Peptides against a protein of PDB entry 7PB4. Designs and how they scored, part 237

Target 1, 105 residues: chain A of PDB entry 7PB4
Amino acid sequence: KMLNIKEYKEKLLSTLGEFLEDHFPLPDRSVKKKKKNIQESSVNLITLHEMLEILINRLFDVPHDPYVKISDSFWPPYVELLLRNGIALRHPEDPTRIRLEAFHQ
Target 2, 218 residues: chain B of PDB entry 7PB4
Amino acid sequence: DALQMAVGYFEKGPIKASQNKDKTLEKHLKTVENVAWKNGLASEEIDILLNIALSGKFGNAVNTRILKCMIPATVISEDSVVKAVSWLCVGKCSGSTKVLFYRWLVAMFDFIDRKEQINLLYGFFFASLQDDALCPYVCHLLYLLTKKENVKPFRVRKLLDLQAKMGMQPHLQALLSLYKFFAPALISVSLPVRKKIYFKNSENLWKTALLAVKQRNR

## One batch from the design tools (peptide; made by RFdiffusion4, then SolubleMPNN)

Design b2_p19_4_s3 (from b2_p19_4, 10 letters changed)
Fold by OpenDDE base, seed 3:
Structure b2_p19_4_s3 (fold): chain B 105 residues (1-105), chain C 218 residues (1-218), chain A 19 residues (1-19)
Amino acid sequence: as target 1 above (105 residues)
Amino acid sequence: as target 2 above (218 residues)
Amino acid sequence: MAEQLLRLMVEELVVLEAQ
């Protein structure tokens, strides 16, 4: 029973990764419109897959404080995507923190 | 050839300058229909046209006609089906198009080359059971997809709740019987022993076409 | 595109992790 759940979870994670790459890829950095003055915050954006992994891990590792602080590596459209779809929730008092929805509760 | 020109028309869209847009559309649509019903379509042609039918690029009448002629010559790519399901999530297609898609998916299920990615969409299909118009076809699809790993206590509860709401429907009973087969401990309820699993859509819109495909691929 | 599917996949992952 446990092995089948782990294998199914791993397959689902893999498929989610592929699905996210296909349907929600990071914006190609190539549209460097040369507007000079915006500080190239050289912040490496994480994939939506990595973002979800962080959120899922936090939900289970720290269930009493399942919130993740939004870093500069979080692409804002991904944060909005998760929030509008009810996948993530914003902290009621701190808009810089988000949690995964506790779908298991 | 005429089919490539027709597919290219749907892919690129109508060139603005044609005065007879409707006649041109109808000509290309008839070309696709004729080839699909006579010979079937290549996997690549289905990939393009299925995506177009669900994207909302054309009106519901055109999308319905395209979807009705998604008949394979040999196989349908799993990737085409995954892309099609992604369009269902965008919500640009009509309810009738969704019903037709699930009917198509059930009818063409054996012609899909792989099932790995489709099996991972199990949760999505299961959620669609709440739609009364989709429920019969989704039950049939889930009956084809369900593995032991998909049979979970929460899904059993949802199916039993659905049965309480809509009664002992043959399609729902078929799915519950399969769930009981995989996980008898999760279903304490005595299911009536039906000798034959019956889905209303055992006779599909593509019956004649599917017979022809099976004869050509023997 | 596919936003509803994303939710359902994540929901399934969370449910599986809790199991």
Scores: peptide ipSAE 0.630, ipTM 0.569, DockQ to the pose 0.541; fails the geometry check
Fold by OpenDDE base, seed 5:
Formats: structure tokens, C-alpha cells, sequence
Structure b2_p19_4_s3 (fold): chain B 105 residues (1-105), chain C 218 residues (1-218), chain A 19 residues (1-19)
């Protein structure tokens, strides 16, 4: 039973990933506007798919502390997207931490 | 090809501020309509035109006409349907266009190549049951989509609450009967054994066209 | 918006995983 749920979740996430690539792609690196001086912090941004996977996994793996720390790999517009749509919530005391909404509770 | 020019016009939009924009638009609409009703459209043409119809790029009258001619030659891509549903969420289409889309989706359901992604949209469709104008068509769609895994206690509660609000609607009774079939323990209420499941508009706008498509693909 | 669809898809994923 649990194995089938995990496999089903992975399949669902994969299908969601394709949807996210079509509708919420990462900004193309091609807008290299030559603004000189901002240190190209070579931070590899994660996809919205990967972000959701992290948040979903944390919600179920650590239900007593379902919050994920926002890293530099989290594209700020994706964080805002999740928050404004009620998909994620900020930690009340730590704005650098977000959780997935517990839609099952 | 006249169809390719018409699809390209809708995709790219009118290039020139031609004085005869409306005549050009009407010409291209008629081209799409004629091909769609005679031969059906390729999956790629449906992908482009379905997205255009729901994007709000054109007026409601144009969008309605495009959506009415989304008749497949063979299959509809599930990706096209997922993209279309995404446009429903953007709210740029009219309520009448939403109703027409659900009617279309029910009518074309068997021509959609895959159902895996559409099944993931189950929660979205279920949420649309609250719209009184959509409810009959959404119930029909959910009747086609519902698997045992979709039948959850919270959905049963929502359906029973909806029944309490709307009364014993035939389309809602059909869906509840299916839910009871999959999960009899969740539905203690005796549902009247309806020998016939009746959904509104069994005569869809595309009935004749779909019969022709089925005959050509045999 | 595609955003609302995203919410609903995520909601479904969470509800399915809680099972």
C-alpha cells in the first residue's frame, strides 16, 4: 500500500512537472542583460517542481516541523506564487521558513 | 493551405491593421469551421485553436465559434485539455465559454488520447461543482473520470451538502450512485435505484460530427 | 489562472499522500 502511494505520488509529481515547465518555467538565462556589477551568484535555481517536491516531502516526513528554509536556490517569484495562492504559508516567527498548506487536515 | 493560413492568423494575430479586420477574421473562422465539420482537425490544430479560444485573445463570440469547431480528425491531446483547463483558471473567458468547454470536454472525452493528466485535474473539476451553471456538466465529467481512489469522505460530504442545497438532481444522483458503488461504506443514505442515468444534454452539439469521426476511424 | 490550477493539483497530491 505505501509503496504504491509513493509510486503514484512520483508519477503525479512528474505529470505536475511537465505542467509546471509549460506554465511556470524558470526565467531563461538568455536575459543576460549586461548589468555589470551584481555578482552573478551562480546559484542554481531549482524548478517549481523541485520546490513543491521538497515542501510536500517535508510536510509528511516531519509533520511536527513541516517548514522548509528558503535557500538561495528558491526563485523568489516562485515563493511568492506559492504564498499568494495559499499553497504555502510562512512561518509566523521566521519569514525565511515556509511550509506547504496541510490540505489533508 | 487555407486551414494553415487560418490557424496561423489566430495564432499570430492580425499582422496588418487591414481596414477589413472583421472580414478577414470571418473568412478564417469559416475556413476552420468548414474543415472541422467536414474532416475534423489535427491534434496540433486543436492544441493551437483551443488555447486561443480560452486565452481571451479574441472576443467571446469568436471564442465560442472556435470552441464549437474543436472537432478532432482522430485524437485530442490530453496536454491540450490541461492547457485549456489552465486558461479556465485565469478567468479571461466568459461563464458561457466555461459551460461550452465542459460540454465539449464531455462530448470529446473518448477522443482524448490519454486520461492520466486529466485525472489529476479531478480536484479542480470537483471544485467547479459549486457553480450552478457548470454543475450538471461537471457531474457528467466526474462520472466519466471517477475512480475508486477519488472517492474520499470529504468529497462525499461535499456532494451530500450540495444535494441538500440543490435537491435531488439527476446528474448529482448519478455521481452519488457511482460514489456509492466504489465506497458503499461512505454513503449510508439509500439512493433511489435509478435504472437510467440521465445527464442533461445527451444530445451534444457535436453528436453528428462525432458519429462521422467514429465512422472514419473504423 | 494557471496559479489556481497549481493549487488544486497540489491539494490533490497532498490529499492523496495523506492516504
Amino acid sequence: as target 1 above (105 residues)
Amino acid sequence: as target 2 above (218 residues)
Amino acid sequence: MAEQLLRLMVEELVVLEAQ
Scores: peptide ipSAE 0.629, ipTM 0.580, DockQ to the pose 0.497; fails the geometry check
Fold by OpenDDE base, seed 4:
Structure b2_p19_4_s3 (fold): chain B 105 residues (1-105), chain C 218 residues (1-218), chain A 19 residues (1-19)
Amino acid sequence: as target 1 above (105 residues)
Amino acid sequence: as target 2 above (218 residues)
Amino acid sequence: MAEQLLRLMVEELVVLEAQ
């Protein structure tokens, strides 16, 4: 049976999720770098899957401004990963904003 | 079991204390080779050894020998193949290992238990068409994988551009003919009707082993 | 390795989402 586009997309998302868990897991919460004074705002880091979901959704929901503001929930190594691989681009004027690459254009 | 000891050696790596690391490695490699060619390997053994062969844990000569011995007793797990493809992306394997992997993947294609996840890697395999060394084998793999849903305008353009660059290669022509079959409206170019599809005989390296596997599973 | 595969998976996902 030809997988319909929806079923194919669902399977791709599942495979991507598993792949991200295996190869790009979040760092173990245990690396408490004792930096002194700044409140341990236990910023809940989002998964790379969640980050990609946000970026993909923004690309399609707001195609004229597809940029997402980098929050404290964005693990910096994930941001760097996306940028160095050409998956995401920084805003030319605002380095705190990133977009997904428009691979469909 | 000698095979379990050999697999365990490759998985855990050389124990530091062995004075004769090379002899031990060769012994275990020969054990894997002997069992693989005689009986085939279990899916679990292929999972472990295929991962090792592509991880860059050992030298290219060892990795090549391991990969040549990835002969199933019954089936290959799709998960093992997906994991192996992930290793191709890390770049720790040689170009020759990549070529051998695609040859292996084509040769063993029918022994892979499922194709759903492999089909999701279609875009990855398609991108590998740009590698001149991989192109013949990737075309063959894509010929096996291509569904109507994979035939997109941008992929047609890329194939036509590749044909313009490389000329009318038999393997590329075979893939283009399949694309035209699924989506005739996307391929305006008159393709010569090749009655025979010719891919490089990727199976030649494993031909005897594959015949033996097919005979045991009947 | 994993990074290149990630790009390709995301590329495919974006292409599918546009469909």
Scores: peptide ipSAE 0.630, ipTM 0.589, DockQ to the pose 0.569; fails the geometry check
Fold by OpenDDE base, seed 1:
Structure b2_p19_4_s3 (fold): chain B 105 residues (1-105), chain C 218 residues (1-218), chain A 19 residues (1-19)
Amino acid sequence: as target 1 above (105 residues)
Amino acid sequence: as target 2 above (218 residues)
Amino acid sequence: MAEQLLRLMVEELVVLEAQ
């Protein structure tokens, strides 16, 4: 029983990774640098896969405070996507913190 | 050949300069239909045309006709089905196209080469039970896909809630009976012992074509 | 929609992690 659940979980994670790459890729940075003085904030954006991994891990590692602080590495459209679909919830008092929905409860 | 030209037309799209776009489209569509119903299509042709039918590249009438002729010569690639399901998510296809796709998927289920990736989409199919138009066909698909590992307490609750809302539907009862078979401890409710499982639309649109496919592959 | 599938895959993953 346990082995089958682990294998199924690993397969689901793999399928999720492929699905996210196909349907929710990061925007190509290849937008031509038009010269305007916008400070090249060298912000390394994380994938939606990495964002979900952080949120899932936090939900299980710290169940009493399952909130993650939104960093500059969080692409704003991904945050909006998760919130809009009820995958994540914003902290009621701190809009800079989000949690994964506790689907197991 | 005529089929390759037709598939290539749908893949590349209409060449800008053709004055008679509709006549050309109809010619190629009839070519695909004739070959599909007579001989079936190769797995590669199904891969291309199935994606086109669900991508929203063409109008609903064309997409419906393409999807109706997705008849295999031998097998359908699982990858083609996974890609097709991904297109259902993008929302560019009509509700009628979604219904037709699930009917097609149930009808062609035995001709899909592998089921491993399709089984990973179990949760997606299960959520589609909330769509009243899809529910009968999704129940049939889930009846074919369900393994013991998929039978979870939360899914049992969702099925019972759906039964409370919709009543004792034959397709829902079939799925619940399978769930009770795999996990009798999760379903305390007495289910009527049905000697025969009936899903709606036993008249498969492809019945004659599927018989022909089975005869050719003997 | 792709967004609906994403929710469902995440839901399933969370349920599996809790087991």
Scores: peptide ipSAE 0.631, ipTM 0.573, DockQ to the pose 0.580; fails the geometry check

Design b2_p19_4_s4 (from b2_p19_4, 9 letters changed)
Fold by OpenDDE base, seed 5:
Structure b2_p19_4_s4 (fold): chain B 105 residues (1-105), chain C 218 residues (1-218), chain A 19 residues (1-19)
Amino acid sequence: as target 1 above (105 residues)
Amino acid sequence: as target 2 above (218 residues)
Amino acid sequence: MAEQLLRLMVEELVILEAL
């Protein structure tokens, strides 16, 4: 029974990863660096997969405070995607914090 | 209409704990089956019944019978297919129902009105290649869906790894040949030039019904 | 539609993590 759940979970994670790569890829950073000097701090954007992993881990590791602070590595369109689809919730008092929806409760 | 009553029964569920639940269910199943095989179903009826078949609302035997009679009168909405795939993710359907769904999807592929949203599900279908029971049917589906933009290095690697594990399967060779056509630089291996692409779906459960649908829509 | 599928996949994953 446990082995089947683990295998199913691994399969679902693999499926989710491929699904995210196909439907929700990060924008190609290949936009031509025109020369202007702005020190754009090269904030490495994380994938939607990595973002979901962080949110899921926080939900289970810290169930009493399941909120993650939105960092500069969070691509804003991904945050909006999660919020508008009811996958994530914004903290009622701190708009810079989001949680994964507790679908298991 | 008897069909509307049958669809309404499946949609709303059995209202009363009547002692005759099984007889009523069988009556409505037979009504749907008879209309589907004779005339086909409207896109709206397929939308409702396909979702019911994959939702886990009924038992596997009932779901299998409903799915087998998802024969269009004219077209299938792509939205119905996307909703159906969403139910596959929820895991409430049996492995046999998943196999039947992929067989159905391949069989009905030409009757789906649009392909844009289904093409976006490419990665989901590709991940299902790891399931040995699904792999032959998924390869056939991917053969129908694959565009040049879908042929990526990581997918080539996964297909070659699958070939190493499963051997030179005809369905996998067909898909690899298509990948080589779109991106010859990614596949250095000489694939045997198979003149005939063979997918196991030569005996389509719906072949006779689909011929009748094509004749009515000419 | 892809967005709805994403929700369902995440929902299922969360349920499985709780098991």
Scores: peptide ipSAE 0.654, ipTM 0.469, DockQ to the pose 0.306
Fold by OpenDDE base, seed 2:
Structure b2_p19_4_s4 (fold): chain B 105 residues (1-105), chain C 218 residues (1-218), chain A 19 residues (1-19)
Amino acid sequence: as target 1 above (105 residues)
Amino acid sequence: as target 2 above (218 residues)
Amino acid sequence: MAEQLLRLMVEELVILEAL
């Protein structure tokens, strides 16, 4: 029973990853080559898949403080996407912290 | 060929602002319809056209006609189905288009190359049970998709609540019976032992075409 | 929209994780 749930979760995560890659890819780095002066903030943006994984893990690992601090690796459009769709919630007192919606409660 | 030109027209949209837009549209639509019903469509053609039909790029009448001719020559890509489901969420398609899509999905289920990603959309399909127009077809789809791991207490509650609201429908009973088979402890209610599972015949629209496809692929 | 499907997929994941 537990093995089947784990396998199902893993498959769901994999499919979500593929889905996210197809529909919500990171912006292609290729177009930014022309404008010289923008300090390439060498910040490695994480995928939306990785972002969701972090948020899900935090929700279950630390249920009393399920909030994740928005880092520079969080692509702002992804944060906005999660918030506007009710997938994530902003901390009421700290706009730099977001949590996953507790869909199980 | 004529089909490639027709698919290209739907993909790229009308090039010329000419008064003959409607005639050109109809010509290309008839080309797609004729090929689809005679030979079926390639997986790539279905990918393009299915996406177009659900994107809201064209009017409901055109979208409906496109969906009706989404008949595979061999297989349908699972990715095409996942993309199609994503468009259902956009809400740009009519209720009738959604119903037609679920009917299509049930009818074409065996022609979809893989089911792994579709199985992951189980929750989405389950949420669509609340739509009275979709419910019969969604129950049929869920009956095809349901695995033991999908049978959860909260879904059982939702199905029982839906049954309380809508009454004991044959399609709900079929799904509940499957749920009871996988998880008898979750369903205390005695379900009438129906010897025959009854779903609305979703395949009726494509029955002749599907028979022809199966005969060609044997 | 792909966005609504995303929500539903995440909802399913969260529900599955809680089980």
Scores: peptide ipSAE 0.653, ipTM 0.495, DockQ to the pose 0.521; fails the geometry check
Fold by OpenDDE base, seed 3:
Structure b2_p19_4_s4 (fold): chain B 105 residues (1-105), chain C 218 residues (1-218), chain A 19 residues (1-19)
Amino acid sequence: as target 1 above (105 residues)
Amino acid sequence: as target 2 above (218 residues)
Amino acid sequence: MAEQLLRLMVEELVILEAL
């Protein structure tokens, strides 16, 4: 039973990674090259996979304060995606903080 | 059931022949209040009573008491909220009832089953920002509803105009900060980095009831 | 469709992490 859960979890993580790459890729850096005047905000955006990993880890590591501060590396469309689908919740008093929904509770 | 009789009384209205109309009304109102605060109301009961409270069928005092006890047992139907907003458009309710409704809507927001239709009402809520009495509560509601797609140049302009008129209100700053988050290019003005958003949350009329609802639904 | 599937996958992952 435990082996099957581990294998299933690994398969799910792999499938999620592929799914995120296919359906929710970061915008190509190439398109921003043509309009020179928008300051290349040198901020490296993280993938949606990395964002979810941070949120999941925080949920389990600090269950009494599961909120993550939104950094400049968080692509705003990903934040919106998570919020509108009920995957994440915004902190009621701090719009710069979000948490993952506690689906296990 | 006493609650069913009370809801039925409000739905059908007072039977003309009762000499003790006020005593009967008070009895049924107390029944609804008692159940709502102890256990919450079913979605169907909220659907009926919320519409009654906003329809202008009863006086402002009765409508206010009904609206104050719109506490869910589990969930509130989005359809009930949409219907309630439609009554606000008809204008048969008092200004105080409108304020109370927006306070209720913010307080109960997490208990509404769906948000798709409510999100379509974004433009209506945004237009209500011009009402000084509603503005703090509408800002809070919009803070909960705002998506990137809602952040348009004309809305940014309206918010900045309101800020120029009303000053740097905490609730308006909260909404502007969210707008800047979604569309930083539209807001050139340096917003003070307030680490905490302060909506008028301190005196939530339903705080105790909401804690009880959350505890029952865990 | 993709957004709904994302939610389901994340939900399942969170449940599995709690085991």
Scores: peptide ipSAE 0.653, ipTM 0.607, DockQ to the pose 0.340
Fold by OpenDDE base, seed 1:
Structure b2_p19_4_s4 (fold): chain B 105 residues (1-105), chain C 218 residues (1-218), chain A 19 residues (1-19)
Amino acid sequence: as target 1 above (105 residues)
Amino acid sequence: as target 2 above (218 residues)
Amino acid sequence: MAEQLLRLMVEELVILEAL
C-alpha cells in the first residue's frame, strides 16, 4: 500500500511539473528593453512548480503557521492565480503572507 | 493529399482572403469525416483535430462534427487526451461538447495507447461527477480507471452524498459496487447485488466505426 | 489556461502528502 502511494505521488508530481511548464510558463524575458529607467531589478523569478513546492512543504512542516512570505521571486500573476482559484489563501492580517489551502482537513 | 490540406486548414485557420469561407470549411470538414469513418485517422491527426475541437477556435457545430469523427486508424495518444482534458478547464467549449467528449473518451478508451497520465487525472474526473449532465459518463469512465489506491474515505462520502441527492442511479451504483470490491470496509451500506452493470451505451455513436477499427487491426 | 485542473492536481497532491 505505502509503496503504491509513493509511486503514485511521484508520478503526480512529474505530471504536475510537465503540466505547469506547458500551461503556466514564466514570461520570456526577451521583451525588448525599451530604454525607460526601470531599474533592472535582477530578481530571479521562480517557477510555479517551485512556488507550489514551497507552499506544500510549509503546510506540512509548520502546520501551526503554514504561511509563506511573498518574496520578490514570486511572480505576481502566479500569486493571483493561486488566490483566485482557492489554491492559496492570504493571511487575514498580513497581505504579504499566503498559505496553501489545507485540502486534507 | 486532401486530408493533409483539411487538417492544415483547421490548424492554421482560414486564410484571410477566401471569399467563400463557409464553403471551404464545409469541404474540409467533409474530407476529414469521410477519411475518419472509412479508414480512421492517424494519431497525429487526432492530436491536432481534438485540440482544435476543444479550443473554441471554431463554432460549436464545427467542434461537434470534428469530435464525432475522432476515430483512430490504430491508436490514440494519451498525450492528446491529457491536452483535451486541459481544454475542458478553459471553459471555451460548450456543455454539449463536454458531454460528447466524455462519451468519446469512454468509447475510445481501449484504443488509447497508455493510461498512466489519464489515471493521474482521476481527481479531475471525480470532481466532474457534480455535473448532472456529465455524471453518467464520468461514472463509466471512473469505473474503467478506478484502482484500489483511488478508493479513499472522502471519495466514498462524496459518492454516498451524491446518491442521497440523485437517488439510486445505475451508473452510480456500478461505481459504488467497484469501490466496495476494492475497499469493503469503507462502505458499510448494503449495495444491491447487481448481476450486470449497466452504463449508458456511449459506443452507439461509433459502434460501426469501432468494429471496423478492430477488424483492420487484426 | 487550465486553472481548474491545476487546483484539482494540487488538491490530490496535498491529500496524498497527508497520507
Scores: peptide ipSAE 0.652, ipTM 0.486, DockQ to the pose 0.575

